# Peptides against a protein of PDB entry 3JWR: the designs that were tried, part 14

Target 1, 323 residues: chain A of PDB entry 3JWR
Amino acid sequence: TRELQSLAAAVVPSAQTLKITDFSFSDFELSDLETALCTIRMFTDLNLVQNFQMKHEVLCRWILSVKKNYRKNVAYHNWRHAFNTAQCMFAALKAGKIQNKLTDLEILALLIAALSHDLDHRGVNNSYIQRSEHPLAQLYCHSIMEHHHFDQCLMILNSPGNQILSGLSIEEYKTTLKIIKQAILATDLALYIKRRGEFFELIRKNQFNLEDPHQKELFLAMLMTACDLSAITKPWPIQQRIAELVATEFFDQGDRERKELNIEPTDLMNREKKNKIPSMQVGFIDAICLQLYEALTHVSEDCFPLLDGCRKNRQKWQALAEQ
Target 2, 298 residues: chain A of PDB entry 3JWR as posed
Amino acid sequence: TRELQSLAAAVVPSAQTLKITDFSFSDFELSDLETALCTIRMFTDLNLVQNFQMKHEVLCRWILSVKKNYRKNVAYHNWRHAFNTAQCMFAALKAGKIQNKLTDLEILALLIAALSHDLDHRGVNNSYIQRSEHPLAQLYCHSIMEHHHFDQCLMILNSPGNQILSGLSIEEYKTTLKIIKQAILATDLALYIKRRGEFFELIRKNQFNLEDPHQKELFLAMLMTACDLSAITKPWPIQQRIAELVATEFWEQGDQVGFIDFVCTQLYEALTHVSEDCFPLLDGCRKNRQKWQALAEQ

## One batch from the design tools (peptide)

Design b1_p10_2_s1 (made by RFdiffusion4, then SolubleMPNN; from b1_p10_2, 4 letters changed)
Fold by OpenDDE base, seed 1:
Parts: sequence; structure tokens; C-alpha cells
Structure b1_p10_2_s1 (fold): chain B 323 residues (1-323), chain A 10 residues (1-10)
Amino acid sequence: as target 1 above (323 residues)
Amino acid sequence: PPVEYPDLFF
């Protein structure tokens, strides 16, 4: 396609030029082509292209295929969300110095997972999928959407001309897919809530050890969640704009819940409760975000900008909740 | 509207 030709022939700017190492990064001013160029740079600067012998055209096609399998009519869970998740992963690996704590296969898996973690998202949560008796709810009992996202990820990875993992050995391929699956499934906040206590206790007790395979898996899950939620850490104007996109999508779900399911939506998804957004954001930060970024900063102090951003945005949301 | 399943590749 013309898009593939344009991407494959383009000069890829440096990570410094693209600012993709910055925790404060915004994609708002970027074209779709520029987001694809940023993604190529992430793969290149993490040495994934060289270490796994990726063909440039195959990588370009894969990126475009991933992007195309995000829905354009979904307010938040679209390509830009996946791209920002991957950018935060890249920043955490580079600026946050987590790269040195992980294997190349783990890094490869995390980057693929970050880009793929919401593939074909429909702008509705697992609860809606269950209550609507959607066909996906018959296939999976838990983490319905995350299983679907992983299935979409596998489909793309196995599609002709998109096989970015073709340079891996059979064992490396199996390991990578296992980590991708675990990482995508970890983006289910229900699983995060279930598992985070173990991670926080290991950190609190100073018993956290990345050489332990179970603790490594746990860390990768927590890191995925930290990147997925990273909008909450952004400079206030960026955070506020992303929160508006999230609210739009949630209100669209709530409107569908009323119309299609004849149920009253929760406050989070109720358009009539828009005035509760600031207080709900404070609650979300306190219940979900703060301890995660505190723990991540304990693993790597260079991740402090994420924690600092989260704390600053809590103050901003609290000030709005008091108005 | 019915949920469409675009499986699109380049």
C-alpha cells in the first residue's frame, strides 16, 4: 500500500528528536505516520531489530497492521492509547533504566504486548460484554477482552508479511508468546487488583528479586499496568485531555447500557454524573495508581517522574473536586 | 449497531 511504501522509505528520526524517551511525552500533535515512525524507533533503540533480525518492511507492515486493527470510532481504547502505552514502556526501559533488568525476549514481548494489548477494543468493558451476552463472553469466563486482544495479536503476528518474530528460535518464540499473553492479560485491572498485594509486600519487605522467575513474571505484569495507566502521570494538560477521552468512552458505554440492556449505569459511566469525575479521579489515583508507581520507583528510582506526575495530578483533581 | 470485526492487514 501507499502507506507501507511511505513508512518503509521514511527516515526514522532519533529518539531524542521524537522525545519518546520522555515520561512527559504527548502524541496529540503527531500524525499517524509519525506514531509509526516513533514505533520503529522504539524497536530499533531497544536493539530488537538487530538482535532478532527483523526485516524493515516486515516491521513496518506489522506496525501498520496493528494500527489498522484498532477501531477509529472508539474514543480512548484506540491506536493512540496503545501507542502511548508502548511509549511509556520505552521510556521506562530507557530513561527508567529497566532495560538492564530484563532479557531481550522480555523487552521484545513487552513492547509487542504494549502495542497489541487493546487490539479491536470496542469501547466497552468486560462487564458490558458479559451482560450483553456477546459471543466473546461464551469463549472466555474472565478477562474476556484481554483474551480477545491476545488472539488478535497472534493473528497479526502470524499473518503473511507481518511475521516480525520469524528470526526467533522455536524456544525463543514460545517464550516470547508466553510473555506477550501474560502481559496482555495483566492489563485486566481485575487481575492487577488480585496480584498487586504480593508485589507490594515483596517491595515492602525488601525481598523483591528479579532473579526469581515468579517475581519476574509478577514484575512484568505490574510494569504493563504502570504503562497502561500512564496517562495519569502525564503533565496536567495531557492528563486532563486523556481523562476527557476516557469519560467520553465510558459515557458512551453507559448510554448503551441504558438503551440496550435497560440498566442504570454506574457513576463512572453515567453522563449525568459528569460533575463526579474529579472526585472519581482522586479515588482512582488513591485506590489503583499511587502504590503502583511508588513500588515501581522502588525497583528503579529513575521511574520517579511517573510517581511525581501521578501525585501532581492527584492534587489537580482534588482541587477540582473541591470547586 | 452490530459489532463489526475488522481483521485488517497491510
Scores: peptide ipSAE 0.047, ipTM 0.706, DockQ to the pose 0.033
Fold by OpenDDE base, seed 4:
Structure b1_p10_2_s1 (fold): chain B 323 residues (1-323), chain A 10 residues (1-10)
Amino acid sequence: as target 1 above (323 residues)
Amino acid sequence: PPVEYPDLFF
């Protein structure tokens, strides 16, 4: 395609030029082509292209295929969200020095997972999918969308000309897919809530050890969630804009819940309670985000900008909630 | 039900 030819022929700027190592990164000014170029740079600078013998054209095709399998009519859970999740992963790996704690296969899996974790997202949560009796709810009992995202990811990875994992051995391939699946499933906040207590307790007791396979898996799950939620850590103008996108998508779901299901939406999804957004954001930060970024910072102090950003945004939201 | 979209590849 013309788009593939343009991407494959383009000079890929440095990570420094693209600012993709910055935790404060914003994609708002970037074209779709530039987001694809950033993605190529992430794979290159993580040594994934070299170590796994990726063909440039295949990587370009894969990136474009992933991007194309995000919906444009979804306010938040679109390519830009996936791209920002991957960028935060890249920043955590590089600037946050997490790269030195992980294997190349784990890094490969995390980057693929970050880019793929919301593939074909429909702008509605698992609860809506269940209550609407969607066919996906018949296939999966829990983490419905996350299983679907993984299935989409796997389909793309196996598609002709998109096989970026073709340089892996059979065992490396199996390992990578296992980690990708676990990482995508970890983005279900319901699973995060179930598992985070173990992670926080290991950190609190100074018993956390990445050489333990179970603790490694737990860490990868927490890292995925930290990147998925990373909008909450962004500079205030970026945070506000992303919060508006999230609110738009949630209100669209709430409107559908009223109209299609005859259900009163939760405050989070209730357009009539827009004035509660600041207090809900404070509650979300306190209940979900703060402890995660605190724990991540204990694993790597270089991840502190995420925690600092989260704390700053909590203060900003609290100030708005008091008005 | 939500609108379904076909899978797209390059």
Scores: peptide ipSAE 0.055, ipTM 0.707, DockQ to the pose 0.034
Fold by OpenDDE base, seed 2:
Structure b1_p10_2_s1 (fold): chain B 323 residues (1-323), chain A 10 residues (1-10)
Amino acid sequence: as target 1 above (323 residues)
Amino acid sequence: PPVEYPDLFF
């Protein structure tokens, strides 16, 4: 396609030029082509292209295929969300120095997972899918959408001309897919809530050890969540704008809940409760985000900008909640 | 609404 040709022929700017090592990164000014170029740079600068012998055209096609499989009519859970998740992963790996703590296969899996973790998202949560008796709810009992996202990811990876993993051995391929699946499933916040206590206790007790396979898996899950939620860490103007996108999507779900399910939506998804957004954001930061970025910063102090950003945004939301 | 599946391949 013309798009593929344009991407494949384009000069890929440096990570410095693209600012993709910055935790403060914004994609708002970037074209779709530029987001794809950023993604190529992430793979390249993480040595994934070289180490796994990726063909440039195949990588370009894969990126475009992933992008194409996000819905444009979804306000938040779209390509830009996945791209920002991957950018945060890249920044955490590079600027946050986490790259040195992981294997190349883990890094490969995390980057693929970050880009793929919300593939074909419908702008509704697992609860809605379950309550609407959607066909996906018959296939999966828990983490319905995350299983679907992984299935979509796997289908793309196995598609002709998209096989970015073709340079891997059979064992490396199996390992990579296992980690991708675990990482995508870990983006279910229900699983995060279930598992985070173990992670925080290991950190608190100074018993955290990445050489332990179970703790490694736990860390990868926590890192995925930290990147998935990273909008909360962004400079205030960026955070505020993203929060509006999230609210839009949630309100769209709430409107559907009223019409299709004949239920009153929760405050989070209730358009009439938009005045509660600041207080809900404070609650979300306190209940979900702060401890995660604190723990991540204990694993790598170079991740402090994520924690600092989260704290600053908490203050901003609190100030709005007091008005 | 009916679920529209995107084209899996680029």
Scores: peptide ipSAE 0.065, ipTM 0.697, DockQ to the pose 0.033
Fold by OpenDDE base, seed 3:
Structure b1_p10_2_s1 (fold): chain B 323 residues (1-323), chain A 10 residues (1-10)
Amino acid sequence: as target 1 above (323 residues)
Amino acid sequence: PPVEYPDLFF
């Protein structure tokens, strides 16, 4: 296609030029082509292209295929969300110095997982899928959408001309897919809530050890969540704009809940409760975000900008909640 | 309503 030809022939700017190592990064001014160029740079600068012998055209096709399999009619859970998750992962690996703590296969898996973690997202949560008796709810009991996202990821990875993992051995391929699956499933906040206590306790007791395979798996899950939620850490103007996209998608679900299921939506998804957004954001930061970025900063102090951004946005949302 | 699926793959 013309898009593939344009991407494959383009000069890929440096990570410095693209500012993709910055925790403060914003994609708002970027074209779709520029987001794809940024993605190529992430794979290249993490040595994934060289170490796993990726063909440039195959990588370009894979990126465009992943982008194409996000829906354009979904306000938040679209390509730009996946791209921002992957950019935060890249920044955490490079600027946050986490790259030195992980294997090349773990890094490969995390980057693929970050880009793929919301593939074919429909703008509704697992609770809606379950309550609407959607066919996906018959296939999976828990983490319904995250299983679907992984299935979409696997389908793309195995599609002709998209096989970016063709340079891996059978064992490396199996290991990579296992980590990708675990990382995508970890983006279910229900699983995060279930597992985070173990991670925080290990940090609190100064017993955290990345050489332990179980603790490594736990850390990768927490890192995925930290990147997935990273909008909450962004400079205030970026945070506000993303919060509006999230609210739009949640209100669209709430409108569907009223119309299709004849139920009153929760305050989070109720358009009539828009005035509750500031207080709900404070509650979300306190209940979900702060401890995670604190713990991540204890693993790597260079991740402090994520924690600092989260704290600053809490103050901004609190000030709005008091008006 | 019919769920519009994206065109698979590039």
Scores: peptide ipSAE 0.040, ipTM 0.700, DockQ to the pose 0.032

Design b1_p10_2_s2 (made by RFdiffusion4, then SolubleMPNN; from b1_p10_2, 5 letters changed)
Fold by OpenDDE base, seed 3:
Structure b1_p10_2_s2 (fold): chain B 323 residues (1-323), chain A 10 residues (1-10)
Amino acid sequence: as target 1 above (323 residues)
Amino acid sequence: EPYEYPDLFF
């Protein structure tokens, strides 16, 4: 396609020029082509292209295929969300110095997972899918959408001309897919809530050890969540704008819940309760975000900008909630 | 809304 030809022929700017190592990064001013160029740079600077012998054209095609399989009619859970998740992962690996703590296969898996974790997202949560008796709810009992996202990821990876993992051995391929699956499933906040206590306790007791395979898996899950939620850490103007996108999508679900399911939506998804957004954001930060970024900063102090951003945004939301 | 199947190929 013309888009593939344009991407494959383009000069890929440096990570410094693209500012993709910055935790404060924003994609708002970037074209779709520029987001794809950023993605190529992430793979290149993590040595994934060289180490796994990726063909440039295949990588370009894969990126465009992943982007194409996000829906355009979804306000938040679209390509830009996946791209920002991957950018935060890249920043955490490079600027946050987490790269030095992980294997090349783990890094490969995390980057693919970050880009793929919401593939074909429909702008509704697992509860809606379950209550609407959607066909996907018959395939999976829990983490319904995350299983679907992984299935989509696997289908793209196996599609002709998109096989970025063709340079891997059979064992490396199996290991990579296992980690991708675990990482995508970890983006289910229900699983995060279930598992985070173990992680926080290990950190609190100073017993956390990345050489332990179970603790490594736990850390990768927490890191995925930290990147997935990283909008909450962004500079305030960016945070506000992203919060509006999230609210739009949630209100769209709430409107559908009223119309299609004849139920009153929760406050989070109720358009009539827009004035509660600031207090709900404070509650979300306190219940879900703060302790995660504190723990991540304990693993790597260079991740402090994520924690600092989260704290600053909590203060901003609290000030709005008091008005 | 009817489910639109992804176009896997680019």
Scores: peptide ipSAE 0.059, ipTM 0.710, DockQ to the pose 0.032
Fold by OpenDDE base, seed 2:
Structure b1_p10_2_s2 (fold): chain B 323 residues (1-323), chain A 10 residues (1-10)
Amino acid sequence: as target 1 above (323 residues)
Amino acid sequence: EPYEYPDLFF
């Protein structure tokens, strides 16, 4: 396609030029082509292209295929969300110095997972999918969408001309897919809530050890969540705009819940409760985000900008909640 | 919402 040709022929700017190492990064000013160029730079600067002998055209095709398989009519859970998740992963790996703590296969898996973790998202949560008796709810008992996202990811990775993992050995391939699956499934916040206590306790007790395979897996899950939620850490103007996108998507679900399921939506998804957004954001930060970024910063102090951003946004939301 | 098939790959 013309898009593929344009991407494959384009000069890929440096990470410095693209600012993709910055935790404060915003994609708002970027074209779709520029987001794809950023993604190429992430793979390149993480040495993934070189170490796994990725063909440039194949990588370009894969990126475009991933992007294409996000829905354009979804307010938040779209390509830009996945791209920002991957950018945060890149920043955490580079600026946050987490790269030095992980294997190349883990890094490869995390980047693929970050880009793929919401593939074909429909702008509705697992509860809606389950309550609507959607066909996907017949396939999976829990983490319905995350299983679907992984299935979509696997389909793309195996599609002709998109096989970015073709340079891997059989064992590396199996390992990578296992980590990708675990990482995508870990983006289910229900699983995060279930597992985070173990992570926080290990950190609190100074018993956290990345050489332990179970703790490594746990860390990768927590890191995925930290990147997935990273909008909460962004400079206030960016955070505020993203929160509006999230609210839009949630309100669209709430409207569908009323119309299609004949149920009253929760405050989070209730358009009539828009005035509660600031207080709900404070609650979300306190209940979900702060401890995660504190723990991540304990693993790597260079991740402090994520924690600092989260704290600053909490203050901003609190100030709005008091008005 | 009905299941929609993924878009074609590049």
Scores: peptide ipSAE 0.119, ipTM 0.691, DockQ to the pose 0.035
Fold by OpenDDE base, seed 4:
Structure b1_p10_2_s2 (fold): chain B 323 residues (1-323), chain A 10 residues (1-10)
Amino acid sequence: as target 1 above (323 residues)
Amino acid sequence: EPYEYPDLFF
C-alpha cells in the first residue's frame, strides 16, 4: 500500500527528537505516520529489531496492521490509546530503567502486548458484552474482550508479511506468546484487583524478587496495568483531554445500556452524572492507581514521574470536586 | 465496585 511505502521509506527520528522516553509524552500533535515512526523507534531502541532479526518492511507492515485493527469510531479504546500504552511501556523500560530487569523476550512481549492489548475494542466493557449476550460472551467466560484482543494479536502476528516473530526459535516464540497473552489478559482491571494485593504485600515485606518466575509474571501484569492506566499520570491538560475521551466512550455505553438493555447505567457511565466525574476520578485514583504507582516506584525509583503525575492529578480532580 | 472502573481516565 501507499501507506506502507511511505512508512518504510521514511527516516525514523531519534527517541530524543520524538520525546518517546518522556513520561509526559503526548500524541495529540502526531499524525498516524508519526505514531508509526515512534513505534518503529521503540522496537529499534529496545534492540528488538536487531536481537530478533526483524525485517524493516515486515515491522512496518505489522505496525500498520495493528493500527488498522483498531476502530476509528471508538472514542478512547483506539490506536492512540494503544500507542500511548506502548509509549509509557517504552518510557518505563528506558527512563524508568526497567529494561535492565527484564529479558529481551519479556520486553518484546510487553511492547507487542501494549500495542495489541485493545485490538478491535468496541467501546464497551466486558459487563456490557456479557449482558448484551454478544457472540464473544459465548466464546469466553472471563476477560472476554482481553481474550478477543489476544486472538486479534495472534491473527496479525500470523498474517503474511506481518510475521515480526519469524526470527525466534520455537521455544522463544512459545515463551513470547505466553507472555503476550498474560500481559493482554492482565489489562482486565478485574484481574488487577484480584492480583494486586499479592504484589503490594511482596513490596511491603521487602520480599519482592524478579528472579522468582511467579513474581516476574506478577510484575509484568502490574507493569501492563501501570502503562494502560498511564493517562492518569499525564500533565493536567493531557489528563483532562483523555478524561473527556474516556467519559465520551463510557457515556456512549451508558446510553446504549439504557436504550438496548433497559438498565440504569452506573454513575461512571451515566451522562446525567457528568458533574460527578471529578469525585469519581479521585475515587479511581485512590482505589486503583496510587498504590500501583507507589509499588512500581519501589521496584524502580526512576518511575517516580508516574506516581508524581498521579498525585498531581488527584489534587487537580479534588479541587474540581470541591467547586 | 472498583473493578467496574475499566480504563477510567476521567
Scores: peptide ipSAE 0.048, ipTM 0.813, DockQ to the pose 0.230; fails the geometry check
Fold by OpenDDE base, seed 1:
Structure b1_p10_2_s2 (fold): chain B 323 residues (1-323), chain A 10 residues (1-10)
Amino acid sequence: as target 1 above (323 residues)
Amino acid sequence: EPYEYPDLFF
């Protein structure tokens, strides 16, 4: 395609020029082409292109295929969300120095997973999928959408001209796919809630050990969630704008719940309760976010900007909730 | 429900 030709021929700017190592990064000013260039830079600077012998054209095609398989009519869970998740992963690996704690296969899997974790997202949660009796709800009982996202990821990876993993051995390929699946499934917040207690307790007791395979898997899951939620850590103007996108998508679901399912939406999904957004954001930060970024900072102190950003945004949301 | 919120805020 013309888009592929343009991307493949383009000079890829440095990570410094693109600011993709910054935890404060924003994609708002970037074109779709620039987001693809940033993605190429992430693969290159993580040594994934070299270590796994990726062909440049294949990588370009794969990136464009991933981008194409996000829906444009979804307010938040679109390519830009996946791209920002991957950028946070890149920043955590580089600036947060987590790269030094992981294998090349784990890094490869995490970056692919971050870009792929919401593929074909429909702008509705698992609860909606279940209640609407969608065909996907017949295939999976738990983490319905996350299984679908992984299936989409696997489909793209196996598509002609998109096989960025073709340079891997059979064992490396199997390992990579296992980690990708686990990482995508870990973005189900229900699984995060279920597993986070073990991670936090290991950190609290100073028993956390990345040489333990189970603890490694647990850490990768927590890192995925930390990147997926990273909009909560962004500078306040970015945070507010992303919150508006999330609210738009949730209100769209709530409107569909009324119309299609004949149910009253929850406060989070209810357009009429927009005034509760600040207090709900404070509740979300306290219940879900703060402890995660605290624990991540204990694993790597260079991840502190995520925790600091989260704390600052809590203060901003609290101030709005008091008005 | 594992928590009060049905999905991710961000």
Scores: peptide ipSAE 0.092, ipTM 0.828, DockQ to the pose 0.332; fails the geometry check

